# Designs tried in a protein design run: peptides against a protein of PDB entry 3B8E. Part 28

Target 1, 230 residues: chain A of PDB entry 3B8E
Amino acid sequence: PFLIFIIANIPLPLGTVTILCIDLGTDMVPAISLAYEQAESDIMKRQPRNPKTDKLVNEQLISMAYGQIGMIQALGGFFTYFVILAENGFLPIHLLGLRVNWDDRWINDVEDSYGQQWTYEQRKIVEFTCHTPFFVTIVVVQWADLVICKTRRNSVFQQGMKNKILIFGLFEETALAAFLSYCPGMGVALRMYPLKPTWWFCAFPYSLLIFVYDEVRKLIIRRRPGGWVE

## One batch from the design tools (peptide; aimed at target 1 F171 A175 Y182)

Design b2_p17_4_s3 (made by RFdiffusion4, then SolubleMPNN; from b2_p17_4, 16 letters changed)
Fold by OpenDDE base, seed 3:
Structure b2_p17_4_s3 (fold): chain B 230 residues (1-230), chain A 17 residues (1-17)
Amino acid sequence: as target 1 above (230 residues)
Amino acid sequence: DKVEELLKKVEELIEKY
């Protein structure tokens, strides 16, 4: 989000404090929970990793985590961001290059896509209104990410949801997201204004997309071991 | 109020760099 903020010169999609809440708050317990996942049924059929030649983190893992899934997460967040701004009169194309004028407190006549003028205070309210839904979108997408990370090859339906710590992690991150979104004072403290409950559903298509994508990928891997899709 | 002021300062600092 911050890179796009700089490169595209758009209003800030997600605050720094909110990013820290994701990295340190919502992701910590879920990530640790993966250490307690049951081994896949086929793990003993795999050749042992050669510790001298095989890296723990390979190009395929980086491509999967950052190149594919991470991109879908970012798209989900930005989709929510653009929808909120569009509902407030700022179409995505109009946001390009707008940051400088947007953040200038002395400019009180920034026009939206429909010619409506916005004061600095009004613009900042809209900006901070985007932070909470963007954050919640990331959390909802992370549900799918956590679930798909349970296995490398087996379907989630084959592996099942037996890891109680993982289930706890899903509840913990959701509870934390709800707390940060609805607790009084979070708007002032974290620049996270209250979230309309409907915005929780904006991320669901992306979570479903990630889940379906990964299940299809795993299916292909099972049918064609050693393929480029692995 | 002090926390809010600190957050504003941090935001201003981030915007400055």
Scores: peptide ipSAE 0.013, ipTM 0.342, DockQ to the pose 0.025
OpenDDE base, seeds 1, 2, 4, 5: peptide ipSAE 0.007, 0.007, 0.008, 0.000; ipTM 0.295, 0.314, 0.331, 0.223; seed 5 fails the geometry check

Design b2_p17_4_s4 (made by RFdiffusion4, then SolubleMPNN; from b2_p17_4, 16 letters changed)
Fold by OpenDDE base, seed 2:
Structure b2_p17_4_s4 (fold): chain B 230 residues (1-230), chain A 17 residues (1-17)
Amino acid sequence: as target 1 above (230 residues)
Amino acid sequence: SRAEELKKLVEELIKKY
């Protein structure tokens, strides 16, 4: 998120403190929960042919999987960010390069995509209105990601939710999201304004898409072992 | 304006929670 912010020069989608909350409070529990999940991967069940090479390959595959999960979460967050800004008059194309004027306190006539002028105060309100639902979106996407990542080959319907640590992690993330969203003072402390309950559902289409994608992928892997999607 | 509506909404939400 921060890299895209720098490269695209868009308004800040997520505060640094919120990023730390994600890394420490949201990402760690899922990572631990996945570590305790019983490995059903074919790689883990195969006897190592070459312990050094096979270990390196497995570590690379795990690293790629975690990297992909992080990218999916970021994409979900940005989706919510763009939706909120678009609803408030700022289309995605208009946001490119807008940061310089956006963050300037002396410019009070920044135009949106429809010609409406926004004061600095108004711009910061919409910016901080994006921070909370960005975080919530990450949590909602993580619900899907955690469930999906339980198995390499089996569908979610076949595996079920037996890992107590995973279940605990899901509840903890949800509780944290609710706390950060609705606790008094979060707007001042974390620049996270409260959001409408409807914003909790903004990520659901995205979560559904990744869920369907993964189920299809797993179906292909089961039918064609060693295919291009493995 | 959309900006004013958003401001009012946020203020109402802050008061509610």
Scores: peptide ipSAE 0.213, ipTM 0.833, DockQ to the pose 0.037
OpenDDE base, seeds 1, 3, 4, 5: peptide ipSAE 0.199, 0.162, 0.185, 0.198; ipTM 0.822, 0.779, 0.807, 0.819

Design b2_p17_5 (made by RFdiffusion4)
Pose (drawn by RFdiffusion4):
Structure b2_p17_5 (pose): chain A 230 residues (1-230), chain P 17 residues (1-17)
Amino acid sequence: as target 1 above (230 residues)
Amino acid sequence: VVVVLVVVVVVLVVVFS
């Protein structure tokens, strides 16, 4: 959101105060719950891990996330940001350009008249809007995320999805999102209510992508002992 | 607790619908 905000100088898809809602807020309970996760095999049948090699935060870890599921999770939220505007004057292939504030009115685009008070709005189909969606879009995939980061070898099936806390940590997250996106007024610090009708589901298309993917590979992993590139 | 939370969310969303 901040990166592409410079390359193609488009409108800021995600705010900073808006980022401190995934860390010390929403993703919180989910990851804590990840811990309550149980065994995945008879571990008391394997030499002790050699602290010289198999680190905790491996770098393959980074690949399988910071450059793989952080992306298809990237596109999903970097999509909703579009159709959050298209239904307001979004430039499907346009927009790519600054948007002053002392401008107050003077300019708009794609058949419109945006500015002052609608400058609080020219930055409101984004501020109290686009951001907040690019938020719920996050959590949206954090589901398939939280349900894939529950094993590194077994399918959600071969390992029943019964991590009481996590299952009941999901609503415990999703709810925070909505009870926060429809907060009777805590929209001053955060953003405004994103139209329940669609503004939510739009990110859900991608979550199904995440899931099946890591779900597949794991097979490639199992159907192949010392699985090749994967 | 989760059920209550869901209900609260549903109610809240209905209010803004």

Design b2_p17_5_s1 (made by RFdiffusion4, then SolubleMPNN; from b2_p17_5, 13 letters changed)
Fold by OpenDDE base, seed 5:
Structure b2_p17_5_s1 (fold): chain B 230 residues (1-230), chain A 17 residues (1-17)
Amino acid sequence: as target 1 above (230 residues)
Amino acid sequence: KVLELLEKVEKLIEEKE
């Protein structure tokens, strides 16, 4: 998110507080949960052909897969951001390079894509309105990520949801998202304005995409053990 | 490192405001 903010000079899509909530609030409990997940029945049965090279290749492939999932998460957040701004009159093309004028307190006549003028206060309300749904989008996408991380080769349908710690992590993450989104005063304290309930569903296509991507990946791994997709 | 960078950028934005 931050790299796109710098390169495109768009209004800030995600605040520092929301980033901290993701890193410290939503990722820690799920990560601990994964450490207590039972070993997949087929992982321990596979003898490496070459213990040194096969471990390195496997670690690189896992790292690449997590990197790809992280990119899909970011795309989901940005999609929600652009939809909200478009609904408020700012089309994606118009946002390019707009940051300088957007953040200038003395410019009270920034025009949207339809010629409507926006005061500094109005612009900041819209910006902060984007922070909450961006965060919620990441949380909803992380549901899929946590579920797929339970197994390396087996389908989620085969392994099931046996880890109570993972279920607790999903609940905690969702409760935190609801608290930050709907608790009074979060707009002033955290720059996270209340979210319309409909925006929770905006992330679902991306969660489904991650789920399908991982199931296809796992299917390929099961059919071609030792392939480049592990 | 990313958080530190974000904090630095936020401070730079605040200093320009």
Scores: peptide ipSAE 0.012, ipTM 0.304, DockQ to the pose 0.025
OpenDDE base, seeds 1, 2, 3, 4: peptide ipSAE 0.008, 0.006, 0.000, 0.005; ipTM 0.247, 0.294, 0.242, 0.286; seeds 1, 3 fail the geometry check

Design b2_p17_5_s2 (made by RFdiffusion4, then SolubleMPNN; from b2_p17_5, 13 letters changed)
Fold by OpenDDE base, seed 1:
Structure b2_p17_5_s2 (fold): chain B 230 residues (1-230), chain A 17 residues (1-17)
Amino acid sequence: as target 1 above (230 residues)
Amino acid sequence: KVKELLEKVEKLIKEKE
């Protein structure tokens, strides 16, 4: 997310505090839960092969899974970010290169895609309004991603939600998202303004698309082992 | 191939972070 912010020179989609909350608060427990579930699945299915190679493979698999989840989460967050800014008059194309003017306190006439002028204060309110939905979107996408990532090859429908740690992680991240979104003072403290409940649903179509995509991917992998989808 | 591509992209992202 931060790289896209730098490269595209867009307004900051996610604050440093929100990034920390994602990395430490929302991603850690789910990642641990997935690591445990993978370890259990591997213990149950693998004959004791070479422990060194199996550990390396597991670490690589976890790292890859985490990286893939992170990319998907970032895409979901950016989707919500662009939707919010578009609803406020800033189309995605207009945001490209806008950062310099956006962050300039002395420029109070930044035009949106429709010619409306935005003061610095107004722009920052809109920017900070994106932080909470971005965070919430990540959480909602994580629900799907965590369910999807239980197995790379098996359908979610086959394993169900047996991992209690995963379920706990989902509740924890949801509770944290609710706390950050609705607790008084979070807007001032974390630059996360309160979120309308409707924004929780903004990520659901994206989450569903990811879910369907990954289930289709898994289906293809199951039908064609070693195919290009791997 | 998709996995390899994703790994390459992830690596590129990490190198730029």
Scores: peptide ipSAE 0.006, ipTM 0.238, DockQ to the pose 0.019
OpenDDE base, seeds 2, 3, 4, 5: peptide ipSAE 0.000, 0.000, 0.000, 0.000; ipTM 0.261, 0.216, 0.242, 0.251; seed 3 fails the geometry check

Design b2_p17_5_s3 (made by RFdiffusion4, then SolubleMPNN; from b2_p17_5, 13 letters changed)
Fold by OpenDDE base, seed 5:
Structure b2_p17_5_s3 (fold): chain B 230 residues (1-230), chain A 17 residues (1-17)
Amino acid sequence: as target 1 above (230 residues)
Amino acid sequence: KVEELLKKVEELIKKAE
């Protein structure tokens, strides 16, 4: 997200406080939960492999899979960001290069795609309105990510939701998202304005995409053991 | 990564002042 912000010079899609909440709040408990679940469900059932070559290959493939999932998460967040700005009169093409004028406190006549002028305060309200749904989108996409990462080979339908720690992690990140989105004073303290409940559903197509992607990947692994997709 | 993020936050706070 930050790289696209720098390259495209668009208004800031995600605040630093929000990023901190993702990295520290939402990822830690899930990571611990995955460590326990993987040991029970998949890793312990693997036949002895060459510990040097097969470990390195598996680590690279896992890293690639996480990288791809992370890209899909970012795309989901940016989709939500562009939809909100478009609903407020700023089409995606118009946002390119707009950051300099957007962040200037002395420019109070920034025009949207329809010729409406926006004051600095109005622009910042819209920007901060985007931070919350971007965060919520990431959380909703992470639901799918956490569920699919329970096993490397087994379908979610085969494994089920047995890990109580994983379930707790899902509730924790959802509760944090709800707190940051709807608690009074979050707009002032964290620059995260309240989110309309309808925006929680905007991320669902991307969660489904991740789920389908991983199920297809796992299906390929099951059909072709030892392949490059593992 | 956390330390880098904290540094970025500090820089942004300084710019916002």
Scores: peptide ipSAE 0.005, ipTM 0.288, DockQ to the pose 0.029
OpenDDE base, seeds 1, 2, 3, 4: peptide ipSAE 0.005, 0.000, 0.000, 0.000; ipTM 0.273, 0.247, 0.236, 0.265

Design b2_p17_5_s4 (made by RFdiffusion4, then SolubleMPNN; from b2_p17_5, 13 letters changed)
Fold by OpenDDE base, seed 4:
Formats: sequence, C-alpha cells, structure tokens
Structure b2_p17_5_s4 (fold): chain B 230 residues (1-230), chain A 17 residues (1-17)
Amino acid sequence: as target 1 above (230 residues)
Amino acid sequence: KVEELLKKVEELIKEAE
C-alpha cells in the first residue's frame, strides 16, 4: 500500500498506525498458527525436519501466504479504498497525483471529480474513513488465507480445521478488527473511524475468489505433481 | 498480548499529540 502511495501519488489508503496494527496484531498470531499447522498426509510421510537446516514453515507455504495471495489481499484493500472514495466523489483516475494538494492543509478547495470543493478537514475525514474498512477487508481476506495456508497440497475439506491455534488466530484478528472499528476514541487515537457493518461484506467476494483459486491450484497440483503451479 | 500492545501504542500516540 505504501509503495503505491509513493508511486501513484494518491491519498494514503492505509495509515502507518493501521499498518502497524496489521503487522503486529493480525500477522503475528497467524504466523504462529502456520508454524504449528496440522501436518498434511504427504508431509506426515516425510522424514522429521532437521532443526538446524529446515525452516519451521516450508518455503511453499511462506510463498503462498506472502506472495501471490498477499498481492490479492492488497488488491482487495485497494478495491475497498477506491469504492469509498468514488462514493465520496473521487474517481480513481482523479486520485492520481492528487496527494500533494490533498495533504496540504492550506488548500481548502480541492475539487473532486464532480467539481465539489473539499476542505482539508473534510478530506482527512474521508481518508481516515478509508483506513478502517481497508483494515477490515484485510482481516476478512485473511480468513480465507489462513484456511488456505493450513494446507499445501490437500483440500481444506480433506485436511479439516484441526489446528486450534489457527482457529484462535481467526477469532483474535476478528475481535481486534471489531475493537478497532467500534471502540469509542479509535477515530482520534488511531485515525480509524468507525465503519458501517456492511463494509465487512465488501471483502467476501475476494475471500471466496482466493478460496476458489487455491482449491483449483491444489487440484492441479494433485493431478500434475511438479507442475509450474507449485 | 496484542491488545495490550495496541493499548500501549494508543497511549504513546496520545502522549505524542
């Protein structure tokens, strides 16, 4: 998100504090849950890991969690960001290069895509209104990601939900998202304004897409071991 | 632990403002 903010010069879609909440709050327990993942039937047939040479989490699971699926997560967050800004009169094309004027507190007449002028305060309210839904979108997408990352090759339906730590991680990140979204004072303290409950559902299509994508990927791997899809 | 950390961060932000 921050790289796109710099390259495209768009208003900041996710604040530094919100990024910190993701890194420390939502990623830590999931990372632990992956370390204690329930072994797959194919992994259980392997020799015990060498603690000196073998990684606690295999490279393929790391690549799934932080590679391609991570890119889809970012796309989901940006989709929510662009929807909110478009609903407030800022079309995606208009946001390109707008950052300099957007962040200038002395400019109180920034025009949206429809010619409406926005004060600095109004712009910052809209910006901070995007932070919470972006965060929630990431959490909802992570529900699918964590379930997917539990297995490398087997379907979720074959492996089941046996990892209690993973289940705990899902509840923990959801509880954190609810706390940050609805607790009084979070808008002032963390620049995360409360969101409508409907925004929780905005990410569901992306979660479903990721789930379907990974099940198809795993199906291909099962049919063609050693393929390019691994 | 994460909730406690977030509360500490909130306190630090309030002190910095």
Scores: peptide ipSAE 0.005, ipTM 0.288, DockQ to the pose 0.051
OpenDDE base, seeds 1, 2, 3, 5: peptide ipSAE 0.005, 0.007, 0.000, 0.005; ipTM 0.281, 0.305, 0.244, 0.290; seed 2 fails the geometry check

Design b2_p17_6 (made by RFdiffusion4)
Pose (drawn by RFdiffusion4):
Structure b2_p17_6 (pose): chain A 230 residues (1-230), chain P 17 residues (1-17)
Amino acid sequence: as target 1 above (230 residues)
Amino acid sequence: VSSFIFLVIILIIFFIL
């Protein structure tokens, strides 16, 4: 959101105060719950881990996330940001440009008249809007995320999805999102109500991508002992 | 109204859970 905000100088898809809603807020309970997760095998049947090699935060870890599921999770939220505007004057292939505030009216685009009080608006189909969606889009995928980061070898099937806390940590999250996106007014600090009709589901298309993917490979992992590149 | 109903639904589900 901040990166592409510079390369193609488009409107800020995600705010800063908006980021402190994934960390010390929404994703919180989910990860804590990840811990209550149980065994995945008879571990008391394997030499002790050699602290010289198999680190905790391996770098393959980074690959399998920071550059793989952080991306298809990236596109999903970096999509909703578009169709959050298209239904207001989004430039499918346009827009790529600054958007002053002292401008107050004077300019708009794609057949419109945006600015003052609609400048609070020219930055409101984004502020109290686009951001907040690019938010719920996050959580949206954090589901398939939270359900994939529940094993590194077994399918959600071979390991029943019964992490009581986590399952009941999901609504524990999703709810925070909505009870926060429709907060009777806590929209001053955060953003405004994203149209329940669609503004949510739009990110859900991608979550199904995440899931099946890591779900597949795990097979490639199992159907292949010392699985190749994966 | 729909937003309020939705919030209520969330609270109900949250209490149940």

Design b2_p17_6_s1 (made by RFdiffusion4, then SolubleMPNN; from b2_p17_6, 14 letters changed)
Fold by OpenDDE base, seed 2:
Structure b2_p17_6_s1 (fold): chain B 230 residues (1-230), chain A 17 residues (1-17)
Amino acid sequence: as target 1 above (230 residues)
Amino acid sequence: DEVEKLLEEIKELLKKL
């Protein structure tokens, strides 16, 4: 997200505080919960890893985590961002290169896609209005990400949802997201303005996409062991 | 105000990159 902000010179889609809330608030408990996941049914049938040749983190894992799942997560966030800005008169194409004028306090006549002029204060309200929905979008997408991380090869339907700590993590991150989104004073304290409940659903297509993608991936791995998808 | 200042400083640093 931050790289796109720099390269495209668009208004800031995700604030630093919201990033910290993701990294320290919503991601920690779910990530720890994976340590309590039950072993896959076939784990004892696999050959032991050779610590000298088999990297714990390989190019394939990096490609999956950052190149695929991370990109889908980012796309979900940006989708929400662009929808909110479009609803406020700023179409995606108009946002390109707008950052310089957007962030200038002395420019109070920035035009939207319909020729309406926006003051600095009005623009910042819209910007901060994007931060909370972007954050919530990431949390909703993380539901799918956490669930798919339960297993390396088995389907989630085969593994089931028996990890009570993981279930607790899903509720915790959701409750925290709701608290940060709706608690009075969060707009002042964290620059997280209140979220319309409808924005929670903006991420659902992306969560479903991640889930379907990973189930298909795992299906391919089960049918073709040692393939490029592993 | 401090977070805005920090953001502005980061923005200025990024402009120098």
Scores: peptide ipSAE 0.000, ipTM 0.278, DockQ to the pose 0.020
OpenDDE base, seeds 1, 3, 4, 5: peptide ipSAE 0.000, 0.000, 0.000, 0.000; ipTM 0.287, 0.282, 0.329, 0.285; seed 1 fails the geometry check

Design b2_p17_6_s2 (made by RFdiffusion4, then SolubleMPNN; from b2_p17_6, 14 letters changed)
Fold by OpenDDE base, seed 1:
Structure b2_p17_6_s2 (fold): chain B 230 residues (1-230), chain A 17 residues (1-17)
Amino acid sequence: as target 1 above (230 residues)
Amino acid sequence: DEVEELLEEIRKLLEEL
């Protein structure tokens, strides 16, 4: 998100505070929850892998899979960001190169896509209004990530949701997201303004996309053991 | 307002690092 902010010179889609909330708040408990996930049903039936050859290949494949998932997450966040800015009069094409004028507190006549002028304060409110939905989008997409990461080969439908700690992690992450989104004073303290309930649904297509992607990936692995997709 | 300005300055400094 920050790299695209710099390269495209758009208003900041995700603040440093929100990044810290993701990394330290929402990612930590799910990651711990995954450590307590029950073994995949076929793990104990697998032959020992060759530690010299298979380790490097597996690390590369895992890194690639997580990289692809991370790209889908980022796309979901940016989609939500662009939707909210568009609802406030800033179409995506108008945001390109707008950062310099957007962040200048002495410019109080920045025009939106419809010719409406925005003060610095108004612009910052809408910017910070985007931070919360971007954050929430990441959380909603992470639901899918957390669920799919419990297995490498088996479908989620085969493994089931047996880990109570994992389920707790999903609820905790959601509760934290709701708290940060709706608690009074978060706009001042964390620059996270309240989220419209409808904006939660902006993430769902991307969450579903990740879920489908991983199920298809796992299906390919099951059909072609030892393939490059594993 | 002062707190918000301070947070903005901190943000800018962090982005410059």
Scores: peptide ipSAE 0.012, ipTM 0.335, DockQ to the pose 0.027
OpenDDE base, seeds 2, 3, 4, 5: peptide ipSAE 0.006, 0.006, 0.000, 0.006; ipTM 0.303, 0.366, 0.296, 0.372; seed 2 fails the geometry check

Design b2_p17_6_s3 (made by RFdiffusion4, then SolubleMPNN; from b2_p17_6, 14 letters changed)
Fold by OpenDDE base, seed 4:
Structure b2_p17_6_s3 (fold): chain B 230 residues (1-230), chain A 17 residues (1-17)
Amino acid sequence: as target 1 above (230 residues)
Amino acid sequence: DEVKELLEKIEKLLKEL
């Protein structure tokens, strides 16, 4: 999100506070929960990792985490961001290069895609209105990401949802997201303005896409061991 | 409040880069 903010010079899609809430709040407990996941049924049929040659973080893992899943997550967040701005009169094409004028306190006549002028205060309200739905979108996509991380090769349907700590983590991150989004005073304290409940559903197609994509990937790995998809 | 102010300052600096 921040890279696109710099490269495209668009209004800030996700605030620093919301990023910290993701990294320290919603991601920590789910990540810890994976340490309590049951071993895959075929783990003893796999060759042990060679600690001298096989890195814990390899190119395939980086490609999957940042290149594939991370890109789908980013697309989900940006989709929500662009929809909210479009509903407020700012079409995606008009946002390109707008950052400089958007963040200038002395410019109170920034035009939207329909010729409506926006004051600095009005623009900041719209910007901060985007931060909370973007955050919630990431949390909803993280549900799928956490579930797919349960296994490397086996389907989630084969592994099952027996990890009670992981289930607790899903409820915890959701409860925290709801608290940060709807608790009175969060708009003033964290600049996280309350969001319409309908915005929670904007991420569901992307969560489903991640889940389906990973299940298909795992299916290919099971059918063709040693392929480029592994 | 101090953490909030610090985060706002960081955010401002990042926007100026």
Scores: peptide ipSAE 0.013, ipTM 0.354, DockQ to the pose 0.025
OpenDDE base, seeds 1, 2, 3, 5: peptide ipSAE 0.006, 0.006, 0.011, 0.011; ipTM 0.318, 0.304, 0.332, 0.326

Design b2_p17_6_s4 (made by RFdiffusion4, then SolubleMPNN; from b2_p17_6, 14 letters changed)
Fold by OpenDDE base, seed 3:
Structure b2_p17_6_s4 (fold): chain B 230 residues (1-230), chain A 17 residues (1-17)
Amino acid sequence: as target 1 above (230 residues)
Amino acid sequence: DEVEELLKEIKELLEKL
C-alpha cells in the first residue's frame, strides 16, 4: 500500500499504524497456528529435504506467497479503497498525482471528479475512512490465505478443519479487527474511523477467489505431479 | 484517556520513523 502511495502519488490507502496492527496483531496467532497443523497424509511418502541443497524458502514459495496470493490481497484492499473514494466523488483516474495537493493543509479547494471542492479536513476524513475498510479487507482475505496454507498438496476438504489453534487464530484476528474498527477512540488514536458493516462483505469475493484458485492449483498438482504449477 | 494519549504518542513516534 505505501509503495503504491509513493509511486502513483495517491492519497494514503493504509496508515503505518494500521500496517503494524496487521503484522503484529492479526497475523501472529494465525501464523503460529500452522505449526500445530496435522501432517498431510502423503508426507511420509515424500523424501526428506536435503538441508545442503534445498532451501527452506524456494522460488516457488516466494512466487506463490508474494507474486500470486499477495497480489490478490493487495488488489482486494485497493478495490475497497477505490470504491470508497469513488463513492465520495474521487474516481481512480483522478487520484493519480493528487497526493501533493491532498496532503497540503493550505489547499482547501481540491476538486473531486465532479467539480466539488474539498477542504483539507474533509479530505483527511475521507482518507481515514479508507484505512479501516482496507484493513478489514486484508483480514478477510487472510482467512482464505490461512486456510489454504494448511496444506501444500491435499485439498482443505481432505485435510479438514481439526486444528483448534488455527480456528482460534481465525477468531482472534477477526475479534481484533472488529475491536480496532468499532472501539470508541480508535478513529483518533489509530486514524481508523468506524466501519460500515457492509464493507466487511467487499472482501468476500477476493477471499473466495484465493480459496478457489488454491484448490484448483492443488487439484492440478495432484493430477499432474511434477508439473510447472507445483 | 491515558491509554489513548499514549497511543497517540506511539503513533507520532512511528510516523517519524
Scores: peptide ipSAE 0.005, ipTM 0.312, DockQ to the pose 0.034
OpenDDE base, seeds 1, 2, 4, 5: peptide ipSAE 0.000, 0.000, 0.005, 0.000; ipTM 0.279, 0.276, 0.291, 0.290; seeds 2, 4 fail the geometry check

Design b2_p17_7 (made by RFdiffusion4)
Pose (drawn by RFdiffusion4):
Structure b2_p17_7 (pose): chain A 230 residues (1-230), chain P 17 residues (1-17)
Amino acid sequence: as target 1 above (230 residues)
Amino acid sequence: VVFVVVFVVIVVLLVVF
């Protein structure tokens, strides 16, 4: 959101105060819950881990996330940002450009008249909007995320999806999102109500991508002992 | 139960908006 905000100088898809809603807020309970997760095998049958090699935060870890599911999770939220506008004057292949505030009216695009009070709006279809969606889009995939980061070798099936806390940590998250996106007014600090009809589901198309993917490879992992590149 | 209650609250909230 901040990175592409510079390369193609488009409108800020995600705010800063908006980022402190995934960390010390929404993803919180989910990860804590990840811990209550149980065994995945008879571990008391394997030499002790050699602290010289198999680190905690391996770098393959980074690959399998910081550059793989952080991306297909990236596109999903970096999509909803678009169609959050298209239904207001989004530039499918346009827009790529600054958007002053002291401008107050004077300019718009794709057949419109944006600015002053609609400058609070020219930055509202984004502020109290686009951001908030790019937010629920996050959580949206954090589901398939939270359900995949529940094993590194077993399918959600071979390991029943019964982490009481986590299952009941999901609504415990999703709800915070909506009870926050429709907060009777806590929209001053955060954003405004994203149209329940669609503004949500739009990110859900991608979540199904995440899932099946890591779900597949795990098979490639199992169907292949010392699985190749994966 | 708590989750159901919270769900109902959210549904109501969504209806309000």

Design b2_p17_7_s1 (made by RFdiffusion4, then SolubleMPNN; from b2_p17_7, 14 letters changed)
Fold by OpenDDE base, seed 1:
Structure b2_p17_7_s1 (fold): chain B 230 residues (1-230), chain A 17 residues (1-17)
Amino acid sequence: as target 1 above (230 residues)
Amino acid sequence: SRIEELKKLIEKLLKEK
């Protein structure tokens, strides 16, 4: 997300606070829950036949899978960002290169795609309004990711929601998202303005996409053990 | 409690920037 922000010179889609909330608040507990579940599953089922090669393959696969999922998460966040800005009059094409003027406090007549002029304060409100939905989008996408990552080979439907830690993680990240989105003062303190409940649903297509992607990936892995998708 | 801790951490980090 930050790279796209730099390259495209768009208004900041995700603030530092939201990044920290994602990394520390939403990703950590799920990651721990998955680590515990994987450790438990690995201890119970697989003596690594070749610990060196299997570990390397596993690390590469995990890295690729998390990288791919992270990209989908970022896409979901950016989609939500662009939708919100478009609803506020800023079409995606218009946002390209707008950062310099957007961030200039002395320019109070930045025009949107429809010729409406926006003051610096108004622009920042809109920018910060995007932070919360971006965060929420990531959280909702992470729901799918967490459900998916329980097993590398088994369908989510086979394992169910048995991991209490995972459920707790999902609850925690959701509660955090709700808190950051709706608690008074969060807009001022964290630059995360309140989100309309409808925006929670903007992430659902991406959650579904991740779910489908992973199920397809797992299906391919099951059908072609040792393939490049592993 | 954890949310509050995170909030405090974020606030701290924001003040340091």
Scores: peptide ipSAE 0.006, ipTM 0.281, DockQ to the pose 0.050
OpenDDE base, seeds 2, 3, 4, 5: peptide ipSAE 0.000, 0.000, 0.000, 0.000; ipTM 0.298, 0.246, 0.330, 0.210; seed 2 fails the geometry check

